# Ledger of designs, part 68: peptides against a protein of PDB entry 7Q4I

Target 1, 281 residues: chain A of PDB entry 7Q4I
Amino acid sequence: HENSTIAERLYSEVRVLCWIMTNPSNHQKKARHVKRTWGKRCNKLIFMSSAKDDELDAVALPVGEGRNNLWGKTKEAYKYIYEHHINDADWFLKADDDTYTIVENMRYMLYPYSPETPVYFGCKFKPYVKQGYMSGGAGYVLSREAVRRFVVEALPNPKLCKSDNSGAEDVEIGKCLQNVNVLAGDSRDSNGRGRFFPFVPEHHLIPSHTDKKFWYWQYIFYKTDEGLDCCSDNAISFHYVSPNQMYVLDYLIYHLRPYGIINTPDALPNKLAVGELMPEI

## One batch from the design tools (peptide; made by RFdiffusion4, then SolubleMPNN)

Design b2_p14_5_s1 (from b2_p14_5, 7 letters changed)
Fold by OpenDDE base, seed 1:
Formats: C-alpha cells, structure tokens, sequence
Structure b2_p14_5_s1 (fold): chain B 281 residues (1-281), chain A 14 residues (1-14)
C-alpha cells in the first residue's frame, strides 16, 4: 500500500551517519528510544557517550560528563567519525538524545548538494558568528568535506578552533567551521519555511506561544513567524522531544494516514556542482 | 514497525 521508491533511492544516494549526543545515565532513559524510532532510518547510527554500551552501539569518548564538556565531546565525536567512519556516509548529523529527526526530509534537502562541498545545515542563529551558526539542539548536519576541514584543518590549530573544552558547543563549532571556510547553508524550503527547529512542534505551530522579547526571535538568522506557516511540510527536526513523544511522532508521521489523501512528492531538483549552493530565497 | 516498538515500550514502562 506504500510506494517508497524515491525514499529508497535517496537512502542509497544521500547516505547519512547520525551521531547522538548522550551520556551513560541516558542510555536507557532516552538514547534507546532514538534507536527504536527515527535513528533506525539513518544509514549509520552511533551514540557518543563517556561509557561504552554494545547493545546501544555507544562509544566511550575520552571526555568528562556535564554541560561544560559538550564542546569537548563534539570535538572528540567528529575526530572519531573521521578516523573510523568518514567514508561510511556522505553527510554527518549531530543530534541530541531528545531530538527527533525525519531523515527522509533531510535527504531531500541535501540531495542537490555535493558532499565534497564544504557546507553544513541546521537552524541558523545570527549572534557571535558572522555567517551564523547552527543551533545545537535542533541538530546540524555536516558534509563529508566539512568534517574533513573541521578535523584536519581547524581542530589542530588553536587560532582557528578553541582548544579547551569550555564554551557553547554550537557556537564554538560554528566559529571553527567559519574559520576553515565551511559555509553555513540555508535549510529553508522553497517557500522560505524552516526545517530545523530548536523546540517541540507545539512551540512553533501555536501563534503567540512566546512573546516577541523571547531570546529566540533575536537569535534566529532568518525572519520566521509562528503558526502553520512557521514550518516546512518537509520539516527535518524538533528538540525537547520526550521518549514517549518520539513514538507518538513516529506513529503520526509514518503510520497514521487520512484515508483517500495521497501525497505526491515534488520532483527532485538538479544536482549542484561542487562548491555551489541553492539560490537565496 | 515504529508502532510495534511503541507497544514494546509501553510494556516495558507499565
């Protein structure tokens, strides 16, 4: 009853390695539910932790735990990926263990881009970094070339990339990537609607959920509104999703169907050359 | 299926 031909094609042509930021206390509470829901749709799924877990496929990185060590964990995670998995995928997604991702929609967004283009995508914020940086909670995805530049060119140079493990993880990687000419891409759809979201769907979809003085409205790089027009029909990620809500979202997105309504996907765009980006909206 | 996984989750948590 389901035609997944295009999705299967993109699964093969747009290979995504997903690494999940987690810790030992969350292996059972959160991470396993990522593995049982959206994480199974990644071409490869790795959980980055401070303790090994063979059942979860968790890697023990040489870092401490705590919010002040998230930057250190991100650096070690990408070093690990570069050493062991750089050829296992074309694109490399960072997500938290409470981020939900529609991987098929991400593949659709990434399809025209070459993985050899130094680019990364996510929910772009404007402060601190000139070209912007991607919100950590919404998740962000690096091209293979972006990972190479980050690990080989940026990390070894303290003038390009912060050597200590302190600071905001998403800001610091944003600075490093800018310094090696990795471009902060535009993840919006053709209608200018966002795809990566740093909050749950409810917070974006309901008008006037937050006041205009809320920090988010000052941080967002592209002007967006609340309500139904806030979010792409091909949205990619949401943050602060509880384990229970992951299963709810999986049901709503992949199982629940309004009888008699058939969705016809848009045609795939033409592929871009290496170094080219989609035109500005 | 994801729904089957959800049912398994409910069995584990209830």
Amino acid sequence: as target 1 above (281 residues)
Amino acid sequence: SSFEDYLKFLEEVN
Scores: peptide ipSAE 0.017, ipTM 0.499, DockQ to the pose 0.022
Fold by OpenDDE base, seed 4:
Structure b2_p14_5_s1 (fold): chain B 281 residues (1-281), chain A 14 residues (1-14)
Amino acid sequence: as target 1 above (281 residues)
Amino acid sequence: SSFEDYLKFLEEVN
C-alpha cells in the first residue's frame, strides 16, 4: 500500500511545467527517456528543440544548435512558455535532457512560496552575479512572476538582458533575472542541505576529499559537505544522469522499498506572503 | 565535457 495523498495535493496546488533543453540528435537517445521517467511527474512537459517532434512533444524554437547558442534557446523557450503556457503552471522548471528531477521534492520546496513572488531556485553559484545564479545543469525553477518579468521586462531591454545568443546560459539568465529584481532563492532544506545538484549522486555522496581548487568549490554559493550530509533527504535534481540511470533512479526512488520502514512526511510549512522568502537557517 | 573533466580531476586527487 502506498499513500500518496499529500503528493497528489501538491501536484494540484504546486503545478510545475517542465521544459527540457534538448536537440534533434538527442530526441531519441536522451529526451525520450526523460519523458518515460521523471518527466511524467510534471504537470506539463515540453521539450525545447530546434526541430518539432510530435511523439516527444518537442517544440521547434527559432534557434540554432550548439553550446554557443544555449542562451538563445533559453530565451526563446521562455518566450514560448510565456506566450502559450504561462497560466498552465505555477512554476517553470528548466532541465537538461540528462538531468533527473524528483518533482515531488521540488513541489515540497516550492509549496510555501507564492507563484506571484519573483523568485527562482536551483543550485546557486556565487560568481558573476551579485545575488548568485542557478547552475544550468542542475536545473532551475522560476515562479510564474519570474517568467513574466524575464520575458516582459528583461528580454526586451538590452541593458537588462543580453541580446546576443552567446555566453553561459545560466549566468546570462541570472544576470537578467537580477536586473528585474527576481530573487535568487535558497533551495537548501531546513538542515542546510542542498537540493539541486550539478553532478550525479555518486559524485556528491561519496567523500573524495577533492582538491579545494576544483572550480565547483569556488562556485557554490552555500557551503556544502561531501557524503550523506551533502544532500537533502528531499533532494530535487542531479545532472549528467545517463538514460539508463534515469530508469535506475526511477526504480530506486519510486519502486524499491525496504520492507517495514515507513517514512512519514514532515508537516507542510506555512505559506509565505507574496514577495516573502523563507528565513535563513 | 565538464563532467569528463570532473572525472579526470577526481582521478588526480584520489
Scores: peptide ipSAE 0.024, ipTM 0.649, DockQ to the pose 0.113
Fold by OpenDDE base, seed 3:
Structure b2_p14_5_s1 (fold): chain B 281 residues (1-281), chain A 14 residues (1-14)
Amino acid sequence: as target 1 above (281 residues)
Amino acid sequence: SSFEDYLKFLEEVN
């Protein structure tokens, strides 16, 4: 017995296309499990690969495989989306085949924003890019306008966007987006808690799980703590989630319920004007 | 996947 009226409303009003970064060797091992779990809650789900797979709905992009080709794959993925799917959604999520996403929470975060606002969200890192960039593993979501600017304005200009297919894909897209004035948004909730996470829940929720010198603390754009206060109640994504853990998370989030506890959602905020962002915390 | 691999990748390509 569930009431999903608000979720259904957001599904229609905040349309999300999810594209999954994968490769042929991971179609069955990883990508299939995304499709069977959180990916089914996207308005559109596409797997970006180097080989076609009709069962998975995978697209063969004209790029090679390997870590040095991830940037090339990201460029081709968004080119493909712009050519075939730019009007099929309002927001466009990149995720890895080991990223888990609570799409309803992402729609909640995105609801006040116009898809015509040049903005993107994710786990913001501070190095290399002045305004910051979004961690590739945590997943990042571009507005329709951000995709347009990336594909139409940035990619064709070598001065704005790296022409080579090498490089860290999340850093490189961050540079390109900055160069076309796509804003790196703040994805934190009203309490200042993060929503996009580059690790599994365990690594964020357990205090002192990592050394204080761990690179993550030098990379995060916004101050954050470990423990129960690390993460929003409306968290959106986690990374390094195994195929089996995807099913566990699906069960815990969508099926397992403590009897007698009913969560009443907060009211939706007012919608923002085009170009307007939520105030910084 | 390992983030250590990601860091190594960043050092290699940047």
Scores: peptide ipSAE 0.027, ipTM 0.691, DockQ to the pose 0.138
Fold by OpenDDE base, seed 2:
Formats: sequence, C-alpha cells, structure tokens
Structure b2_p14_5_s1 (fold): chain B 281 residues (1-281), chain A 14 residues (1-14)
Amino acid sequence: as target 1 above (281 residues)
Amino acid sequence: SSFEDYLKFLEEVN
C-alpha cells in the first residue's frame, strides 16, 4: 500500500538509460543480479560487455577485457548509446556490475535540470581534472547534451580526448568532458550530503572506519562528514555491493517499512533553464 | 582491498 505517484511522474519525465560495465565472466555472477534488482527501475538497461548475451541484454563492444581497456569500453559504450539510444532517455548513467543505484533518488536530483544542459553528476573527485571528475565505481550520469558533446565533439579530437584505450576511465572521461565544457555538477543534497558513493553503505556510515590518511578524504571534492550525516536521505549509489547485498538493499529500501512512519516527500524544485545549475551549498 | 588495487591502477596508468 504505497503512493508512488510522484515516482511514476519522474519515471516518465526524467528518463534514465543505465548502462552497466561488465564482462563475460560476470554476466551470471554479477550483472544478472543488477538486472533482477535496481536495474529494473531504469527506463532502459543495457549491459556493455565484450560478448553478446541475449538473456542479459548485453552488447558486445569492439574492445578487449581487462582494467586497461575500461576507458576503451566507456568510449565505445557511449558511441553505441549515441548512435542507437540518444533519444531513448534524457540522462545516461554509467554503473559497474557491483554498483547499486536508487534510481528514484537520481531522478529527484536530476528533475530540475534540462537534459540539454551540458552537465554530469556523480561522486566528484578533485585530482587530475580542474573542475573535478566523477568516480567510476560510484556511477556517473550524463545529460543527453553531455553525451552528444562527448561523442561528437570530444572523442573525434585527440587533443580533447585520449584516443588510446588505456587509462583510468573515470579520469579520462572527466578530462574529455571538461574540454568540451560539460560541467561537473554538484550532486549533494540541500543539506550538503553526498548522494553518490564509491563504497558500500557500511564504509560511509560507520565513523572512523578508515583513518584520516585514507585516500578517499584526499580525493573527495566536497567536504563530507562520517556517520549518519555522511549520506543523503536521498542517496543514489553505492559501490562494491555484492550480488547478495543487492537483494538485501532492494528489500530494505523498497519493502521493509517501519510501521506507522509515513514519509512525505519534499516538493519538487522549479525547473532550471538550459545551462542553469542549482546553487552550490 | 579492491579499492587499494584501483588506486594502484590509477597511479600506474596516470
């Protein structure tokens, strides 16, 4: 007995294509569990691989496997999306096969933005790219215009975008996007809490889980707190989520309810004009 | 950890 009217509205108005980075060895081990959990809440779900799998809806991209080919796979994935699916969605999410995403929360974050605004969101890191880049594992979402600029303007120009397939895919796409004036957005909520996370919830929620010298604290673009204040009530993603934990999260988020507590969603913000961003906190 | 491996990878490729 739930009222999902607003969620249904956002499903229609904020269309999200999710593409999942995977490989043939993970089709059964990981990717199918994405499909059976959070991936079903995307408007369109595509698994980007090196081998076709009709059961999974996996696409065989013309790339090799291995970490040194992830950038190549990302480029080919977005080329494929632009060619076949650019009008099938407004926003285009990259996630790993061990990323869990609350798609409704992503739609809420994206609602005020125009898909024609050159912007992308995720867990913003500060190194290597002046405006920052989005962590690959946490997942990142491009506007339709961002995809267009990436594929049409950046990829064909070796001066703007690395032509080789080697490199850290999240850093490389971040460089390319910056070079075509795609803005690295602020994904934090109105309280300044993050929404995209490169680790499991436990690692973010538990204070002092890592020491202060842990690389994450040096990489994170915005100041963040530990504990319950680490994460937005409308958090979007977590990384390193095992297949079993995906089902646990699905149960906890979408099924388990504390009796007698009713959450009233905040009003939707006003829509922004093309090129406008929400004020930074 | 898997992330430590990721960081090492980043250092190697960047």
Scores: peptide ipSAE 0.031, ipTM 0.716, DockQ to the pose 0.144; fails the geometry check

Design b2_p14_5_s2 (from b2_p14_5, 6 letters changed)
Fold by OpenDDE base, seed 3:
Structure b2_p14_5_s2 (fold): chain B 281 residues (1-281), chain A 14 residues (1-14)
Amino acid sequence: as target 1 above (281 residues)
Amino acid sequence: SAEEDRKKFLEEVS
């Protein structure tokens, strides 16, 4: 039996809407498994697709399918959220249908921040965007104010936001957000360890998994190590997680326990003022 | 694109 009092408090105080990037061919193959695992821990869960699916709660956005339309789908998804759901949550997470998220850890990270602060978090990459941008696959979370600025200020202005639907969706939203002064936050924990990850746990936890010439090491905004010190004890997301692995992770994180070991959570930090960020590490 | 590179990498290591 568990004591979830703190988690329940954060569920109420740090409301998260999760929207999942998917397509009709993946509704049954991938998306439904998100709904049956980590997605059920979001305050609101919506699947953004090109076809409606009442069983999945999928929305048919007016976009085509394929990689060349991912940016278009992201724009339409946030437009839909702003129109229908902007007051249903405080924070708005984009994830892929093969991203796994520990929502409680995300609420913990977000707790001190005001949703009226124009900020977003994720796995920060350094190329293409001066302040950096968040990896699409690792998932990224926008404050309510960030969504407002993106939809109301950036999207209608072709000088601020790309009107064409082509391009890397994570880079393009990063450019748009920078142009409306939405800050690319630092999602690392107090020890400098990352929380959002663009690969599966195995790829981050195993030392020397990749050569140092691998693009990831050139893209990562903050210096990071491989091995056990790579990842926060309060990690938030992993990418390229298969449907089967989602159930495994759910079991390992929420059910499997080493007998006799009790985790004591740290005290919550003080809340920040609007516009204030956590100090740099 | 970065996304394409990520996909190719995973295909190589899988």
Scores: peptide ipSAE 0.031, ipTM 0.724, DockQ to the pose 0.336
Fold by OpenDDE base, seed 5:
Structure b2_p14_5_s2 (fold): chain B 281 residues (1-281), chain A 14 residues (1-14)
Amino acid sequence: as target 1 above (281 residues)
Amino acid sequence: SAEEDRKKFLEEVS
């Protein structure tokens, strides 16, 4: 009874490789549940770890564990992708093992863009990087050209990209990408609503009247509100999602239906030329 | 909280 023709078209035309940041202690506890839920909707799914796991499809990167090695793991992950998988997809998503992603909505956002355009998307933060950087936890997606520039042009040059493995991985990759002219894109929908979120849906949907001193309000690049206007109807990601909540979200998004309500998708926009971005809101 | 941890971490590595 379900018609998924457009989703199937986008699955073929907007190919996404998802790599998941994880560690050996989380292979069974967290990563496995990504593989059994939203990760199955990626064109290719790889788990980046410090230990190999053939059942999970985890790769052992030559890095240590801990927060002071997350940047090192990100660098090695993209080096691995570039060497082995750069032609297996058009777009390359980084996510954590507690990030949930609606991949169909990401394909919809990415559809008009050329993968040869040096651009990346996510939840944009304003500190530390002039053009902004994308929140690590919300997940961020690089075009094929962005990956090429990062690995080939940025990583080998200590003046462009930090050689040490310490630091906030999302800030550091943001600095590197800016230095090779990869653009920090705007992931908001036509109504100005965000698509990538660094917290669970409840945190964004429910007005909490949080103090403006809360770091999030100082970090967001684009002004956003809480409540129903917080989030796009085509939202892409949420962070701090427990393994159990991943299955709940899968049920709510892909199975539970209000009888008698039929959603008709909007027409796809025209494709952009290489180097062209969508108009700013 | 996770939010507080992020803030502290970023301040330490900035």
Scores: peptide ipSAE 0.040, ipTM 0.733, DockQ to the pose 0.143
Fold by OpenDDE base, seed 2:
Structure b2_p14_5_s2 (fold): chain B 281 residues (1-281), chain A 14 residues (1-14)
Amino acid sequence: as target 1 above (281 residues)
Amino acid sequence: SAEEDRKKFLEEVS
């Protein structure tokens, strides 16, 4: 019943490798539900763990588990990707095993950009990194060139990239990427609405869910509001999504339709030259 | 909550 011609085109032209941050205890509890829902819409899906799981397609990285090892796992994950998969995709998404992603919306955002442009996208936070960094939980996506610069130029240099495995994973990669001139892109839509979100939809959509003292309002790089205008119609990701909620979201987004309402997608923007960015809103 | 813990964590490790 659906016309997915444009989505199919973007699936081919904007290839996305998704790697999922997980651990052995979450292979069955969380990760498998990613695989059964939104992860199936990635061009390639890899679960980065400390133990191999052939059923899940999990890779055992040479790192320990726990919060103090997340940065180490991220470094090893991208090293693994660069060595084995750098030409398998144009864009490389990191997500958690409780992140839900609408991959088609991500492809739409990425379409105008060259994968040879050193850029990455996500929910941009302003502290600690001058150009900002992308929230780990919301997920972030690197261009192929960004991955190359991270692995080849940043990681080998302790002055550019933290050699220890400790630290806030998303902050540390943000520092490294800045140091090799990978740009922190603007993921907002043409109306200035965000696309990557570090919480569930309910937390962003419902006004007064949090007070203005909540850390998020101090961290967000771009001014944002709560309510229906909080989130793009083409939102990409949400965090803290339970396994059950993933199936609910899959149903709501891809199956449930209000009869008689037909959405006409906007025309694709012009492609940008290498190194060129869309104007910030 | 996990959300509240994030800021504390980042401040401690950054």
Scores: peptide ipSAE 0.046, ipTM 0.757, DockQ to the pose 0.141
Fold by OpenDDE base, seed 4:
Structure b2_p14_5_s2 (fold): chain B 281 residues (1-281), chain A 14 residues (1-14)
Amino acid sequence: as target 1 above (281 residues)
Amino acid sequence: SAEEDRKKFLEEVS
């Protein structure tokens, strides 16, 4: 037996449009598997590509392919969303075609926030942007107001948002969002544990004793640990998840159960006013 | 490079 009453409530009250960064060569190899796993739990799922694919629900954006065009694709993706889908959801998630997302956990995190609050969440990195920016690979979610500000206020102004399509996609959107006063939120849980992760679970859960010179340790905005305390019980995303691992994660998270163990969800927090953020941990 | 560091990291934790 399963009781999904709260999840169903949040599905209705915290509507999420997920757009997936992909390309034609990955439609079948990767994107299809997103659609068949975690993507089905989004209120709306769109694949942003350079070629249309009716089976996948992929959109052909007017952009080229390649890593040097990711920023251009992100700009066009949000322009497309704003034009066609801005009222279809409250929150707008960017994810890669190798990102796995537990959408229910994201809805839980987002529940107290107004979609009219200019805020976005993800795995916050500290370089380049004063307030920080969200890691592209871990995925990041914008409020409806954040999307509006990005598309209407930032993109048209070269002083606020880079007009060139080159550069690190996540850094550039972070700069643009900061310039229009979209806040880089704190996605950590009440215990200070992260929810968005730029690597696979194994890489975060297993203490690696990596050199502290590794770029990741220099980039993370909030202090984090390795091991079991690395990750929230309500973790939202992981990156570099292979197509096969997506199905494994789906099974482990949504099907496999230890008999006799029942988890009771925490009570939902109070909703915040427009413009209000959760208090610092 | 960051990518090289990432590769090393992945090798260490895999």
Scores: peptide ipSAE 0.037, ipTM 0.725, DockQ to the pose 0.161

Design b2_p14_5_s3 (from b2_p14_5, 6 letters changed)
Fold by OpenDDE base, seed 4:
Structure b2_p14_5_s3 (fold): chain B 281 residues (1-281), chain A 14 residues (1-14)
Amino acid sequence: as target 1 above (281 residues)
Amino acid sequence: SAFEDALKAFEEAF
């Protein structure tokens, strides 16, 4: 029998609303599999689409479909969240319909932070934004205050936030958030290992899987290692996860256990004051 | 490593 007491505590104390970027063509193909796997571990799960789907809990945002509208969809998604759900959670995760997330590990990372701290976390990239920005594919999580600042302070001001719906979604939100003093947090664990990953586990865990000239190595904000040391034991997300792989990951993470091995969780860190971040590692 | 090989084999199967 598993002891879930600490996970249950964190579920209550670190409330996460997950919104999933999807489209009508992917409701059945991808999004429903998120709902049937990791999405069930969010405190609230919403699918942001261009069409309503009552079975999926999908919202029809007033945006067009296609990659050129992802930034528009992100803006409308956070507007919708702010209007309807800002008090339903403490943290607000954006993920794609092919992102897999270990929500308990995200709650563990977020636990010390106040949701009133203007901060967001994800896989930090260094280009285009001085403080960095979070990779869209790996998923990124905003504090409640970050959402407020984004929607109330950034979006209405064309000088702070791009009014057009074009551009790289993750870069554009990163610019907007920086312009309203939302901090790009460090999501690495105490050993300096990453938690949010813009690729599948295989691509990160296998050494030399990618060419050294691969764009990722130029984009990553923090130095990362290859192999098992690439990834935190408390990794949060992976991207490009197929629907079948979601069920596999769900089985491996939540069901498959080595007999006789019991993991003891690390002690929870002290809570930080509002505006305080963990020290750099 | 044997672990990495197992992961790869697993991902290739799914």
Scores: peptide ipSAE 0.022, ipTM 0.539, DockQ to the pose 0.033
Fold by OpenDDE base, seed 3:
Parts: sequence; structure tokens; C-alpha cells
Structure b2_p14_5_s3 (fold): chain B 281 residues (1-281), chain A 14 residues (1-14)
Amino acid sequence: as target 1 above (281 residues)
Amino acid sequence: SAFEDALKAFEEAF
């Protein structure tokens, strides 16, 4: 028998709404597999699409499909969340329909922070935005206050937030959030290891996939080690995860156990004051 | 498969 008492406590104290970026062509192919795997561990799960799907619980946003509309879809998704769901959670995760997330590890990272702190977390990139921005593929999580500032303060002002729907979604939200003083947090663990990953575990853990000329090394905000030391023991997300891979990850993380090995969780850190961040490592 | 190898590597790394 597993002891889930601390995970149940965090489920109650660190409430997470997950919204999944998808489209009608991926409802059956990808999105339903998120719902059947890691998405069931969110406090609230919503699929943001251009068409309604009652089986999936998909919302039809007033946007077109295609890469040129991803920023438009993100804006409408957060508007929808603010209008209907802002009090249903403390934290608001964006993920793609091929992102896998260990929600318990995210709750552990978020536990010390106030949801009234204007902060967001993810895989931080350094180009285009002075404080950095979070990679769209790795998924990113906004505090309740960050969502409020984005929807109420940034979106209505064309000087603070791009009014058209074109551009790189993750860069554009990063610019908007910076302009309303939402802080780009540090999601690294106490050893300086990353938690949000814009690729599959194989691409981060296996050095053969790391061409020194690969754009990722120029984009990453924090210097990361290659190989097995790249990644936190409490990793949160991976991208480019196929539907079949999601079920395998669910099995490996939540079901497969080595007999006789018992994991003891670290003690929870002290809670931070509103506006306070963890010290830089 | 490349995926099975990646998952094995993942389990060995974490």
C-alpha cells in the first residue's frame, strides 16, 4: 500500500488548473490521452480548442487553427479561465497535448509561494524578453495574481500586450507578463537542476542529442549540465511525448516500483510572504 | 524502440 497523505495535502493546498492547448484534429489522437494519464491529477482540467467536444470537455475558443493563431488561443484561454475558473485554483498550468506533467512535483515546487505573488514558472529562455520567458513546449504555470494581471492589466492595453494573434506564443505572453511586473521565476531545484523540459527525457539525458550548436544552449536562461545531471529528481514536465509514451510514463512513475525501495519525501519548506521568491542559487 | 531505450535511460537517470 502507498502512503499518499502528503500528496493529498498538497492536492488540497496547492490547487492547479491545467489547460491543454489542442485542436479538433488532435482531440482523439492526443488530447484524450492527456485526460486518461497525467491530466487526471490536476484539480481542474480543461482542453482549449476551436471546437467543442463533450467527451473531452473541450472549450471552443473564438480563434482559428494553425501556428499563427497559437498566441490568439492563449489569450482567449486565459480570458476564459479568468471569467469562469479564477477561483477554482491557485495556479494555472498551460501545457500542449504532447506535454507530460508530474503534477505532484509541480505542487512541491509551488508550495512555498503565495498564489497572490505575481510569478510564473517553466523552462526559462533568455532571448527577446529581458527577464526571460518560459518555453511554450515545456509548459508554464501562472499564479492566480499573474493570471489577473495578464487578463485585466496587460491584454486590454496594446502598449503592454500584442493585440494581434501572430507571433511566438511563449515569447508574446512573456513580454506581456514582464510589462505587468509578473516575475519569471526560477524553477530549478536546490541543486540547480531543471524541472521543466522542452523535449523528451531522452533528448535531455542522452548527450548524443546535444549538438553544441543546437539553439537550445543559446536559449536556456540558466546554465545546465548535460547527461544524467541535467535533470531534477523532482522533474515536472517533458515535451514531444507521444500518446503511447504518456501511458508508459504513467506506468513507470506511478505503478512500477522496485521491491524493497521506499522513497521518503523531503520536508516541505517554509511558506514565503506575498511577493517573496526563493533565493537564487 | 528508441522510446523504450529513452524510458530505460530515464528510469536509470532518476
Scores: peptide ipSAE 0.024, ipTM 0.583, DockQ to the pose 0.033
Fold by OpenDDE base, seed 1:
Structure b2_p14_5_s3 (fold): chain B 281 residues (1-281), chain A 14 residues (1-14)
Amino acid sequence: as target 1 above (281 residues)
Amino acid sequence: SAFEDALKAFEEAF
């Protein structure tokens, strides 16, 4: 027996549309495993591809295949969402077909924020964009207002948003969002621990797994540590998660229980006004 | 990220 009353409340009050970046070659290999695991906990789940797949619920975007078209696919994905789904959710998560997400932890982070606040969250990186940008691999979540500003104000203006489809997808959307005053939020918990992770749990949890010269330590916006203090108890996402690892994570997080340990959730914070952010830690 | 993609390609090769 499990008490899900708070999770059910947040499912209703903090509606999340998840869109998954994929391609036709990965529909069966990767994307279907997202649908069978964490993706089922989204309020709406859409796979953004170049080919339609009715079994997967994949959309054929008018984009070419290949890594050089990721920015083009992101632009078309958000255009599609704005046209067809902008009222189906309050928050709009981008994830890859090898990203794993604990959607309940994301709802908890988002709960105090208004979806009319122009904000987005993820693993914040510091280069190229003054306010920072969110790592593409860790996944990032836009408010409804952020999606509106991106599609209506940024995309039609080549001075605000790159018109060609080249460049690093996460950097380019970060530039566009900054140019329309969408704020790069702080996704850290009350202890200053990160919630969105661009690697598997093992790479963050094991001390000295990476050299201090590793690019990640130069890119991370907020100072972070390795080991158990790397990661929030309410972590949201991990990247480079294999299909098999998705089922393992689903089992460990949602099914495996240490007998006699009962977790009591913290009280929900007060809701913020439109345009208000949580204090930076 | 271009760097994340390069890292993934490296990890998939080993």
Scores: peptide ipSAE 0.024, ipTM 0.680, DockQ to the pose 0.237
Fold by OpenDDE base, seed 5:
Structure b2_p14_5_s3 (fold): chain B 281 residues (1-281), chain A 14 residues (1-14)
Amino acid sequence: as target 1 above (281 residues)
Amino acid sequence: SAFEDALKAFEEAF
């Protein structure tokens, strides 16, 4: 028997809309596997594409395909969400069709925050944006107020938000959000361990897996370690996860149990006021 | 079971 009472409470109190960035060539190859695994644990799941697919629940955005259109797709995705779905959730997650997310761990991180606080979370990088920006591949989650500010205040103003569709989408949204005073939150746990990861678990868990000159160590906003101290016990996301690996992760996280070990969850933290953040770690 | 559903989804995917 499994006790999911707290997870069910958080599913109701911390509602998450997940939008998946995809394209028509990946509907069958990648996106459907998100829908069949971790995406089923979102309160709402939408696939943002250039072609409609009713079986997948994919939306055709008015954008072209290719790397030079990712920023355009992100802008149109959030416009679509704001117009049709802004009241369907409290938090709005962007993920790629090769990102894996433990949605319960994200709800746990988000629980104390008000969705009316202008904040967003993810794997924070330090270049290009003063407060930092969230890595696109690891996925990033906006509060309802952050989405409102992005769509209503930032997007219509070319001085605040890039009007063309070119550029690194994660950097560009990071600039826009900073310009409308959306805060780049700290997603680390109480031990200072990260929760959002731009690579597969293996790349973070294995000590000295990458050279010290690897760009990641220059980009990461907070000091991070490798090995078992790399990652929170309540980690939220990993990137470059193949379709096969999604099913493996789903089995390992939600089905495989060591007999005789029972985990008791920590008590939920106190809720924060609107505009309040967790104390610095 | 959740496991059987995941296994079925896996088998249907490949």
Scores: peptide ipSAE 0.027, ipTM 0.640, DockQ to the pose 0.020

